# Peptides against a protein of PDB entry 1EMU, part 61

Target 1, 132 residues: chain A of PDB entry 1EMU
Amino acid sequence: PPYLKWAESLHSLLDDQDGISLFRTFLKQEGCADLLDFWFACTGFRKLEPCDSNEEKRLKLARAIYRKYILDNNGIVSRQTKPATKSFIKGCIMKQLIDPAMFDQAQTEIQATMEENTYPSFLKSDIYLEYT

## One batch from the design tools (peptide; made by RFdiffusion4, then SolubleMPNN)

Design b2_p18_6_s1 (from b2_p18_6, 6 letters changed)
Fold by OpenDDE base, seed 2:
Structure b2_p18_6_s1 (fold): chain B 132 residues (1-132), chain A 18 residues (1-18)
Amino acid sequence: as target 1 above (132 residues)
Amino acid sequence: DDEEDEKLIEEAIKLGQQ
């Protein structure tokens, strides 16, 4: 069953809508749902290919992600990303150089945070174990 | 503004899950 695959890799968990739902519920209880939301927001942003028709929207989205997750020093995403990574993103925003990959390093760092902490804890949680 | 930002992020999250 899918829940067994979820225990094999975070990738398998995040490829399943039921897995995402349960994991997000767990993260909310732990006060760190922003980790997952940011991760998916970055993926969504990267899927938007730059063109004349969506340039303004892409810029607005990049700014929104930056303001919510990177600029907020009290946020868990900001605390779990490297200063150099945050500075790079700030530079992209200030210069309005909005490359689809501009959040890739930040996403990687947040993914590592989940892999090392919240994902293993989820697999030991009542939420996951009761589902199995 | 904040409301517009939240809407954009929600859309991006949904797109990212596809």
Scores: peptide ipSAE 0.820, ipTM 0.968, DockQ to the pose 0.972
Fold by OpenDDE base, seed 3:
Structure b2_p18_6_s1 (fold): chain B 132 residues (1-132), chain A 18 residues (1-18)
Amino acid sequence: as target 1 above (132 residues)
Amino acid sequence: DDEEDEKLIEEAIKLGQQ
């Protein structure tokens, strides 16, 4: 069943709607749902192909992600991303150079955080174990 | 504004989950 695959790969968990729902519920209880939200926001942002018709929207979205997750020094995403990574993103925002890959490094770092901490904890959680 | 930002992020999250 899918829940067994979730235990073998974070990717499998994040590729499953039920898995996402359970994992997010767990993260909310741990006060770190922003990790997952940021991760998906980055993926969504990257999926937006640059063109004249969506340039303004892409810039607004990039700024929104930056303001919510990167600029907030008290936020878990900010705390779990490297200063150089945050500086790079800030630079892109300030220069209005909105490359689809501008959040890739930050997303990778947040993914590593989940892999190291919250994902293993989720697999030991009552939420996951009761589901199995 | 903040409300528009949240909406944009929510849309991005949904798109990312597709």
Scores: peptide ipSAE 0.819, ipTM 0.968, DockQ to the pose 0.953
Fold by OpenDDE base, seed 4:
Structure b2_p18_6_s1 (fold): chain B 132 residues (1-132), chain A 18 residues (1-18)
Amino acid sequence: as target 1 above (132 residues)
Amino acid sequence: DDEEDEKLIEEAIKLGQQ
């Protein structure tokens, strides 16, 4: 069953809508749902290929992601991203250089955080175990 | 605009899950 695949890799969990739902519920209880939201937001942002019709929207989205997750020093995403990574993103925003890959490093760092902490904890959680 | 920001992020999250 799918829940067994979820235990094999975070990737499998995040590729399953049911898995995402359960994991996000868990993260909300732990006060760190922003990790997952940011991760998906970055993926969504990267999917928006630059074109004349979406440049303004891409810039607005980049700024939104930056303001919500990177600039907020009290946020878990900000705390789990390296200063150099945050500085790079800030630079992109200030220079209006909105490359589809501008959040890739931050996303990688947040993914590592989930892999090392919240994902293993989820697999030990009542939410997951009761689902199995 | 905070409301617009939230909407954009929500849309991005949904897109990212596709």
Scores: peptide ipSAE 0.820, ipTM 0.968, DockQ to the pose 0.986
Fold by OpenDDE base, seed 1:
Parts: C-alpha cells; structure tokens; sequence
Structure b2_p18_6_s1 (fold): chain B 132 residues (1-132), chain A 18 residues (1-18)
C-alpha cells in the first residue's frame, strides 16, 4: 500500500496527494507547514519556463516567495536557510535575474531540514500510525 | 500586494504538487 512507500522515502510521500495531505496536517500541528509549502512553491516556480508572456508573472511570484519565506526572519524557512543562500536570492530579486533555478539551493536546504527531523517525526506520529 | 502574493504562491504550490 502507498503508506508503506511513504516510509521508504520523503519523495514517495511527496508524490502522493494523500501523503501530502497527512504530512501537511502534521506539519501544521508542529508549526512548520511553511517548510512544505515553500518546497512545493519552489517546485512550481521552477516548472514555469521563462518566456515573454509570463515574464512579469514569474517576477511577481519570485518576489512573493522571497517576501513570504526568505525575508521573514521569524519564519521557519528563513531560520533553516543559510545566509549565503538568502543573500543570493535577494541578489536575484534586486537584479531581476529570475532564473528558474534561483530557489534550488534554498529548496535543497529546506528538504534537508525535513529529512532530518519533521519527516522522521511524521512517521512516528499518531496521524501516520492511525492511517496505517 | 499581499493578497496577490498569496494567490501566486498558492498557484505555485498547486503546480508543484502536480
């Protein structure tokens, strides 16, 4: 069953809509749902191929992600990303150099954070165990 | 604005989950 695959890897969990829902519910209880939201936002952003018709929208989205997750010093995402990574993103925003990969390093660092603690904790949570 | 930003992020999250 899918829930067994969720325990094999974080990616398996994030590839399943039911898994995502349960994991996000858990993260909300832990006060760190922004980790997952940011991760998916980065993926969504990267999927937007640069072109003349979506240039303005991509810039707005990049700025929105930056303002919500990177600039917020009290946020979990900001606290779990390295200063150099945040500085790089700021530079991209200021220079309006909106490469699809501009959030990749930040996404990697947030993924590592989830792998290290929240994902393992989820597998031990009542939410997951009751589902099994 | 903030409302537009939230909408854009929500759309990106949805796209990222597909």
Amino acid sequence: as target 1 above (132 residues)
Amino acid sequence: DDEEDEKLIEEAIKLGQQ
Scores: peptide ipSAE 0.820, ipTM 0.968, DockQ to the pose 0.969

Design b2_p18_6_s2 (from b2_p18_6, 6 letters changed)
Fold by OpenDDE base, seed 3:
Structure b2_p18_6_s2 (fold): chain B 132 residues (1-132), chain A 18 residues (1-18)
Amino acid sequence: as target 1 above (132 residues)
Amino acid sequence: MDKEDEELIEEAIKLGKE
């Protein structure tokens, strides 16, 4: 069943709507749902192909992601991303150079955080174990 | 953040999950 695959890789968990829901519920209880939300926001942002018709929207979205997750020094995403990574993103925003990959490094770092901490904890959680 | 920014993020999250 899918829940067994979730235990084998974070990728499998994040590729399953039921898995995402359970994992987010767990993260919310832990006060760190922003990790997952940011991760998916980055993926969504990257899916937006640059063109004249969506340039303004992409810029607004990039700014929103930056302000919500990167600029907030008290936020878990900000705390779990490297200063150089945050500086790079800030630079892109300030220069209005909105490349689809501008959040890739930050997303990778947040993914590593989940891999190291919250994902293993989720697999030991009552939420996951009761689901199995 | 304003309402529009939150909506943009929510839309991006949804798109990311597809």
Scores: peptide ipSAE 0.832, ipTM 0.973, DockQ to the pose 0.909
Fold by OpenDDE base, seed 1:
Structure b2_p18_6_s2 (fold): chain B 132 residues (1-132), chain A 18 residues (1-18)
Amino acid sequence: as target 1 above (132 residues)
Amino acid sequence: MDKEDEELIEEAIKLGKE
């Protein structure tokens, strides 16, 4: 069953809509749902291929992600990303150099954070165990 | 953040989950 795949890797969990929903519910209880939201926002952003018709939209989205997750010093995403990574993103925003990969390093660092603690904790949570 | 920014992020999250 899918829930067994979820325990094999975070990747498997994030590839399943039911898994995502349960994991996000858990993260909300832990006060760190922004980790997952940011991760998916970065993926969505990267999927938007640059073209003349979506240039303005991509810029607005990049700025929105930056303001919500990177600039917020009290946020879990900001606290779990390295200063150099945040500085790089700020530079991209200021220079309006909106490469599809501009959030990749931040996404990697947030993924590592989830791998290290929230994902393992989820597998021990009542939410997951009751589902099994 | 304004409403438009939040909607853009929500749209991106949705796209990321596909």
Scores: peptide ipSAE 0.834, ipTM 0.973, DockQ to the pose 0.906
Fold by OpenDDE base, seed 4:
Structure b2_p18_6_s2 (fold): chain B 132 residues (1-132), chain A 18 residues (1-18)
Amino acid sequence: as target 1 above (132 residues)
Amino acid sequence: MDKEDEELIEEAIKLGKE
């Protein structure tokens, strides 16, 4: 069953809508749902390929992601991203250089955080175990 | 954060899950 695959890799968990839902519920209880939201926001942002019709939207979205997750020093995403990574993103925003890959490093760092902490904890959680 | 920013992020999250 899918829940067994979720235990094999975070990738498998994040590729399953049911898995995502359960994991996010767990993260909310832990006060760190922003990790997952940011991760998916970055993926969504990267899917928006630059074109004449979406440049303004892409800029607005990049700014929104930056302000919500990177600029907020009290946020878990900000705390789990390296200063150089945050500085790079800030630079992109200030220079209005909105490359589809501008959040890739931050996403990688947040993914590592989930891999090392919240994902293993989820697999030990009542939410996951009761689902199995 | 204003309403538009939150909506943009929510849309991006949804897109990211697809």
Scores: peptide ipSAE 0.834, ipTM 0.973, DockQ to the pose 0.906
Fold by OpenDDE base, seed 2:
Structure b2_p18_6_s2 (fold): chain B 132 residues (1-132), chain A 18 residues (1-18)
Amino acid sequence: as target 1 above (132 residues)
Amino acid sequence: MDKEDEELIEEAIKLGKE
């Protein structure tokens, strides 16, 4: 069953809508749902290929992601991303150079945070174990 | 954060899950 695959890799968990839902519920209880939301926001942003028709929308979205997750020093995403990574993103925003990959390093760092902390804890949680 | 920014992020999250 899918829940067994979820325990094999975070990738498998995040490829399953039920897995995502359960994991997010767990993260909310831990006060760190922003980790997952940011991760998916970055993926969604990267899927938007730059063109004349979506340039303004992409810029607005990049700014929104930056303001919500990177600029907020009290947020868990900001605390779990490297200063150099945050500075790079800020630079992209200020210069209005909105490359689809501009959040890739931040996404990687947040993914590592989940891999090292919240994902293993999820597999030991009542939410996951009761589902199995 | 204003309503428009939150909606943009929600849309991106949805797109990211597809």
Scores: peptide ipSAE 0.833, ipTM 0.973, DockQ to the pose 0.904

Design b2_p18_6_s3 (from b2_p18_6, 6 letters changed)
Fold by OpenDDE base, seed 2:
Structure b2_p18_6_s3 (fold): chain B 132 residues (1-132), chain A 18 residues (1-18)
Amino acid sequence: as target 1 above (132 residues)
Amino acid sequence: SDAEDEELIAEAIALGQQ
């Protein structure tokens, strides 16, 4: 069943809508749902191919992600990303150089945080175990 | 605005899950 695949890799969990829902519920209870939301936001941002017609929207989205997750020093995403990574993103925003890959390093760092901490904890949680 | 930011982010999250 799918829930067994979720325990094999974070990738399998994040490829399943039911898995995402349960994992997000767990993360909300732990006060760190922003980790997952940021991860998906970065993926969505990268999927937007640059063109003349969406340049303004991509800039607005990049600014939104930056303001919500990177600029907030008290946020879990900001606390789990390296200063150099946050500085790079700030630079891109200030220069309005909005490359599809501008959040890749931050996304990688947040993914590592989930892999090492929240994902293993989820597999030990009542939410997951009751689902099995 | 914060409301506009939340909407844009929500769209990106939805797109990221596809």
Scores: peptide ipSAE 0.830, ipTM 0.973, DockQ to the pose 0.989
Fold by OpenDDE base, seed 4:
Structure b2_p18_6_s3 (fold): chain B 132 residues (1-132), chain A 18 residues (1-18)
Amino acid sequence: as target 1 above (132 residues)
Amino acid sequence: SDAEDEELIAEAIALGQQ
């Protein structure tokens, strides 16, 4: 069953809508749902192909992601991203150079945080174990 | 605005999960 695959890799968990739902519920209880939301927001942002018609929207979205997750020093995402990474993102925003990959490094760092902390904890959680 | 930001982020999250 899918829940066994979830235990084998975070990737498998995040590719499953049920897995995502359970994991997000767990993260909310831990006060760190922003990790997952940011991760998916970055993926969604990267999927937006730059063009004349969506340039303003992409800029607005980039600014929104930046303001919510990167700029907020009290946020879990900000605390789990490296200063150089946050500085780079800030630079992109300030210069209005909105490359689809501008959040890639931050996403990688947040993914590592999940891999090392919240994902293993999830697999030991009542939420996951009761599902199995 | 904050409301607009939340909508944009929500849309991006949804897109990212597809």
Scores: peptide ipSAE 0.830, ipTM 0.973, DockQ to the pose 0.970
Fold by OpenDDE base, seed 5:
Structure b2_p18_6_s3 (fold): chain B 132 residues (1-132), chain A 18 residues (1-18)
Amino acid sequence: as target 1 above (132 residues)
Amino acid sequence: SDAEDEELIAEAIALGQQ
């Protein structure tokens, strides 16, 4: 069953809508749903191929992600990303150089945080265990 | 605005989950 695959890798969990739903519920209870939301926001942003018709929208989205997750010093995403990574993103925003990969390093760092902490905790949680 | 930011982020999250 799918829930066994979820325990094999974070990738498998995030590739399943039921898995995502349960994991997000768990993260909300832990006060760290922003980790998952940021991760998916970065993926969505990267999927937007640059073109003349979406340039302004891509810039607005990049600024939105920056303001919500990177600039907020009290947020968990900001606390779990390195200063150099945040500075790079700030530079891209200020220069309006919005490359599809501009959040890749931050996404990698947040993924590592989930892999090392919240994902293992989820697999030991009542939410997951009651589902199995 | 904050409301516009939330809408853009929500759209990106949905796209990222596809």
Scores: peptide ipSAE 0.830, ipTM 0.973, DockQ to the pose 0.988
Fold by OpenDDE base, seed 3:
Structure b2_p18_6_s3 (fold): chain B 132 residues (1-132), chain A 18 residues (1-18)
Amino acid sequence: as target 1 above (132 residues)
Amino acid sequence: SDAEDEELIAEAIALGQQ
C-alpha cells in the first residue's frame, strides 16, 4: 500500500496527495507547516515558464514568497535557510531578475531540514501509525 | 497586499502539488 512507500522516502510521501495531507496535518501540529508550504510554493514557482504574459505575475509571486518566508526572521523557513541563500534571493528581488531557479537552493535547504527532523518524526507520529 | 500575496502563494502551492 502507498503508506509503505511513504516510509521509504520523503519523495514518495510528497508524490501522494493523501500522504501530503497527513504530513501537513502533522507539521501544523508541530508549528512548522510553512516548511512544506514553502517547498511546494517553490516547485509551483519553478513550473511557471517565463513569458511576456506572466512576467508581472511571476514577479509578484516571487515577492510574496520572499516576504512571507524569507524576510520574516521569526519564521521557521527563514531560520532554516542560510544567510547567503537569503541574500541571493533578496538580490534577485531587488534587481527584478526572476529566474525560475531562484528559490532552488532555499528549497534544497528546507528539504534537508524536513529529511533530518520532521519527516522521521512523522513516521513515528500517531497520525501516521494510526493510518497504517 | 497580504491577501493578494496569500492567494498567489496558494496558487503556487496547488501548482507545485500537481
Scores: peptide ipSAE 0.828, ipTM 0.972, DockQ to the pose 0.970

Design b2_p18_6_s4 (from b2_p18_6, 5 letters changed)
Fold by OpenDDE base, seed 4:
Structure b2_p18_6_s4 (fold): chain B 132 residues (1-132), chain A 18 residues (1-18)
Amino acid sequence: as target 1 above (132 residues)
Amino acid sequence: DDEEDEKLIEEAIKLGQE
């Protein structure tokens, strides 16, 4: 069953809508749902290829992601991203250089945080175990 | 605009899950 695959890799969990739902519920209880939201937001952002019709929207989205997750020093995403990574993103925003890959490093760092902490904890949680 | 920001992020999250 799918829940067994979820225990094999975070990737499998994040590729399953039911898995995502359960994991996000868990993260909300732990006060760290922003990790997952940021991760997906970065993926969504990267999917938006630059073109004349979406340039303004891409800039707005980049700024939104930056303001919500990177600039907020009290946020878990900000705390779990390296200063150099945050500085790079800030630079992109200030220079209006909105490359589709501008959040890749931050996303990688947040993914590592989930892999090391919240994902293992989820697999030990009542939410997951009761689902199985 | 905070409201617009939230909407954009929500859309991005949905897109990221597709």
Scores: peptide ipSAE 0.821, ipTM 0.968, DockQ to the pose 0.986
Fold by OpenDDE base, seed 2:
Structure b2_p18_6_s4 (fold): chain B 132 residues (1-132), chain A 18 residues (1-18)
Amino acid sequence: as target 1 above (132 residues)
Amino acid sequence: DDEEDEKLIEEAIKLGQE
């Protein structure tokens, strides 16, 4: 069953809508749902290919992600990303150089945070174990 | 503004899950 695959890799968990739902519920209880939301927001942003018709929207989205997750020093995403990574993103925003990959390093760092902490804890949680 | 930012992020999250 899918829940067994979820225990094998975070990738498998995040590829399943039920897995995402349960994991997000767990993260909300732990006060760190922003980790997952940011991760998916970055993926969504990267899927938007730059063109004349969506240039303004891409810029607005990049700024929104930056303001919510990177600029907020009290946020868990900001605390779990490297200063150099945050500075790079700030530079992209200030220069309005909005490359689809501009959040890739930040996403990687947040993914590592989940892999090392919240994902293993989820697999030991009542939410996951009661589902199995 | 804040409301617009939240809407954009929600859309991006949804797109990221597809």
Scores: peptide ipSAE 0.820, ipTM 0.968, DockQ to the pose 0.971
Fold by OpenDDE base, seed 3:
Structure b2_p18_6_s4 (fold): chain B 132 residues (1-132), chain A 18 residues (1-18)
Amino acid sequence: as target 1 above (132 residues)
Amino acid sequence: DDEEDEKLIEEAIKLGQE
């Protein structure tokens, strides 16, 4: 069943609607749902192909992600991303150079955080175990 | 504004899950 695959790979968990729902519920209880939201926001942002018709929207979205997750020094995403990574993103925003890959490094770092901490904890959680 | 930002992020999250 899918829940067994979730235990073998974070990717499998994040590729499953039920898995996402359970994991997000767990993260909310832990006060760190922003990790997952940021991760998906980055993926969504990257999916937006640059063109004249969506340039303004892409810039607004990039700024929104930056303001909510990167600029907030008290936020978990900010705390779990490297200063150089945050500086790079800030630079892109300030220069209005909005490359689809501008959040890739930050997303990777947040993914590593989940892999190391929240994902293993989720697999030991009552939420997951009761589901199995 | 903040409300527009949240909406954009929510849309991005949804798109990211597709």
Scores: peptide ipSAE 0.820, ipTM 0.968, DockQ to the pose 0.952
Fold by OpenDDE base, seed 1:
Structure b2_p18_6_s4 (fold): chain B 132 residues (1-132), chain A 18 residues (1-18)
Amino acid sequence: as target 1 above (132 residues)
Amino acid sequence: DDEEDEKLIEEAIKLGQE
């Protein structure tokens, strides 16, 4: 069953809509749902291929992600990303150099954070165990 | 604005989950 695959890798969990829902519920209880939201926001952003018709929208989205997750010093995403990574993103925003990969390093660091603690904790949570 | 930002992020999250 899918829930067994969720325990094999974070990737498997995030590829399943039911898994995502349960994991996000858990993260909300832990006060760190922004980790997952940021991760998916970065993926969504990267899927938007640069073109003349979406240039303005991509810029707005990049700025929105930056303001919500990177600039917020009290946020968990900001606390779990390295200063150099945040500085790079700021530079991209200021220079309006909106490459699809501009959030890749930040996404990687947030993924590592989830792999290290929240994902393992989820597999031990009542939410997951009751589902099994 | 803030409301527009939230909408854009929500759309990106949805797109990221597809």
Scores: peptide ipSAE 0.821, ipTM 0.968, DockQ to the pose 0.969

Design b2_p18_7_s1 (from b2_p18_7, 7 letters changed)
Fold by OpenDDE base, seed 2:
Structure b2_p18_7_s1 (fold): chain B 132 residues (1-132), chain A 18 residues (1-18)
Amino acid sequence: as target 1 above (132 residues)
Amino acid sequence: SEAVDRESQRVIEELLSE
């Protein structure tokens, strides 16, 4: 069953709609759902192909991601990303150099945070165990 | 995956609507 794959890797969990839903529920209870939302925001952003028709949209989205997750010093994403990574993103925003990969390092760091903390905790949670 | 695609789009749309 799919829930067994979820225990094998975070990637498998995030590749399943039910897995995402349960994990988000858990993260909300832990006050750290922003980790997951940021991860998906970065993924979605990278998928937007740079072109003249979506340049404004991409810039707007990049700014939104920056303001919501990176600039907020009280946010969990900001606390779990390295200063150099945040500075790089800020630089991209200020220079309006919106490369599809500009959030990749931040996403990697947030993924590592989930891998090391929230994902293992999720697998020990009542939410997951009762589902299985 | 389909799940990743769907969730990514949802989050993006939410961000853009703020």
Scores: peptide ipSAE 0.837, ipTM 0.975, DockQ to the pose 0.918
Fold by OpenDDE base, seed 3:
Structure b2_p18_7_s1 (fold): chain B 132 residues (1-132), chain A 18 residues (1-18)
Amino acid sequence: as target 1 above (132 residues)
Amino acid sequence: SEAVDRESQRVIEELLSE
């Protein structure tokens, strides 16, 4: 069953609608759901084609991601991303150089945070264990 | 995947609606 794959890979968990739902519920209880939302925001942003018709949307989205997750110094995403990474993102926003990959490093760092902390805890949680 | 696509789109739309 899919829940067995979830225990083998975070990628498998995030690739499953039910897995996402359960993991988000867990993260909300832990006060760190922003980790997951940021991860998906980055993924969605990268999928947007950098063309003239999407320029306004992409810039707006990049700014929204920056303001919500990176600029918020008290936010968990900001606390779990490296200063150089945040500085790079800020630079892209200020220069309006909105490359599809501009959040890749931040996403990697947040993914590592989940891999090291919340994901293992999730697998030990009542939410996951009761599902199995 | 469909799950990733769906969730990514949901989060993006939420961000853009703020």
Scores: peptide ipSAE 0.836, ipTM 0.975, DockQ to the pose 0.937
Fold by OpenDDE base, seed 1:
Structure b2_p18_7_s1 (fold): chain B 132 residues (1-132), chain A 18 residues (1-18)
Amino acid sequence: as target 1 above (132 residues)
Amino acid sequence: SEAVDRESQRVIEELLSE
């Protein structure tokens, strides 16, 4: 069953709509749902092909991600990303150099945070165990 | 995956609507 795959890797968990839903519920209880939302935001952003027709959209989205997750010093995403990473993103925003990969390092760091802490805790949670 | 595609799109749309 799918829930067994979820325990094999975070990637498998995030590849399943039910897995995402349960994991988000858990993260909300832990006060760190922004980790997951940021991860998906970065994924969605990278998927947008840079072209003339979506230039404004991409810039707007990049700024929104920056303001919501990086600029918020009290936010968990900001606390779990390195200063150099945040500085790089800020530089991209200020220079309006919106490369599809501009959030890759931040996404990697947030993914590592989830791998190290929230994902293992989820597998031990009542939410997951009751589902199995 | 389809789940990743859907969720990423949902989050993006939510961000753009704020």
Scores: peptide ipSAE 0.837, ipTM 0.975, DockQ to the pose 0.918
Fold by OpenDDE base, seed 4:
Structure b2_p18_7_s1 (fold): chain B 132 residues (1-132), chain A 18 residues (1-18)
Amino acid sequence: as target 1 above (132 residues)
Amino acid sequence: SEAVDRESQRVIEELLSE
């Protein structure tokens, strides 16, 4: 069953709608759902093709991601990303150089945070165990 | 995956609507 795959890798968990839902519920209880939302925001952003018709949308989205997750010093995403990474993103925003990969390092760092902390905890949680 | 596509799109739409 799918829940067994969820225990094998975070990617397997995030590839499943039910897995995402359960993990999000867990993260909300832990006060760190922004980790997951940021991860998906970065994924979605990277998928947007950099073309003339998308330039305004991409810039707006990049700014929104930056303001919501990176700029907020009290936010968990900001606390779990390195200063150099945040500085790079800020630079991209200021220069309006919106490369599809501009959030990749931040996403990697947030993914590592989930891999090392919240994902293992999720697998030990009542939410996951009751589902199995 | 379809799940990733759906969820990423949802989050993006929410961000753009703020």
Scores: peptide ipSAE 0.836, ipTM 0.975, DockQ to the pose 0.915

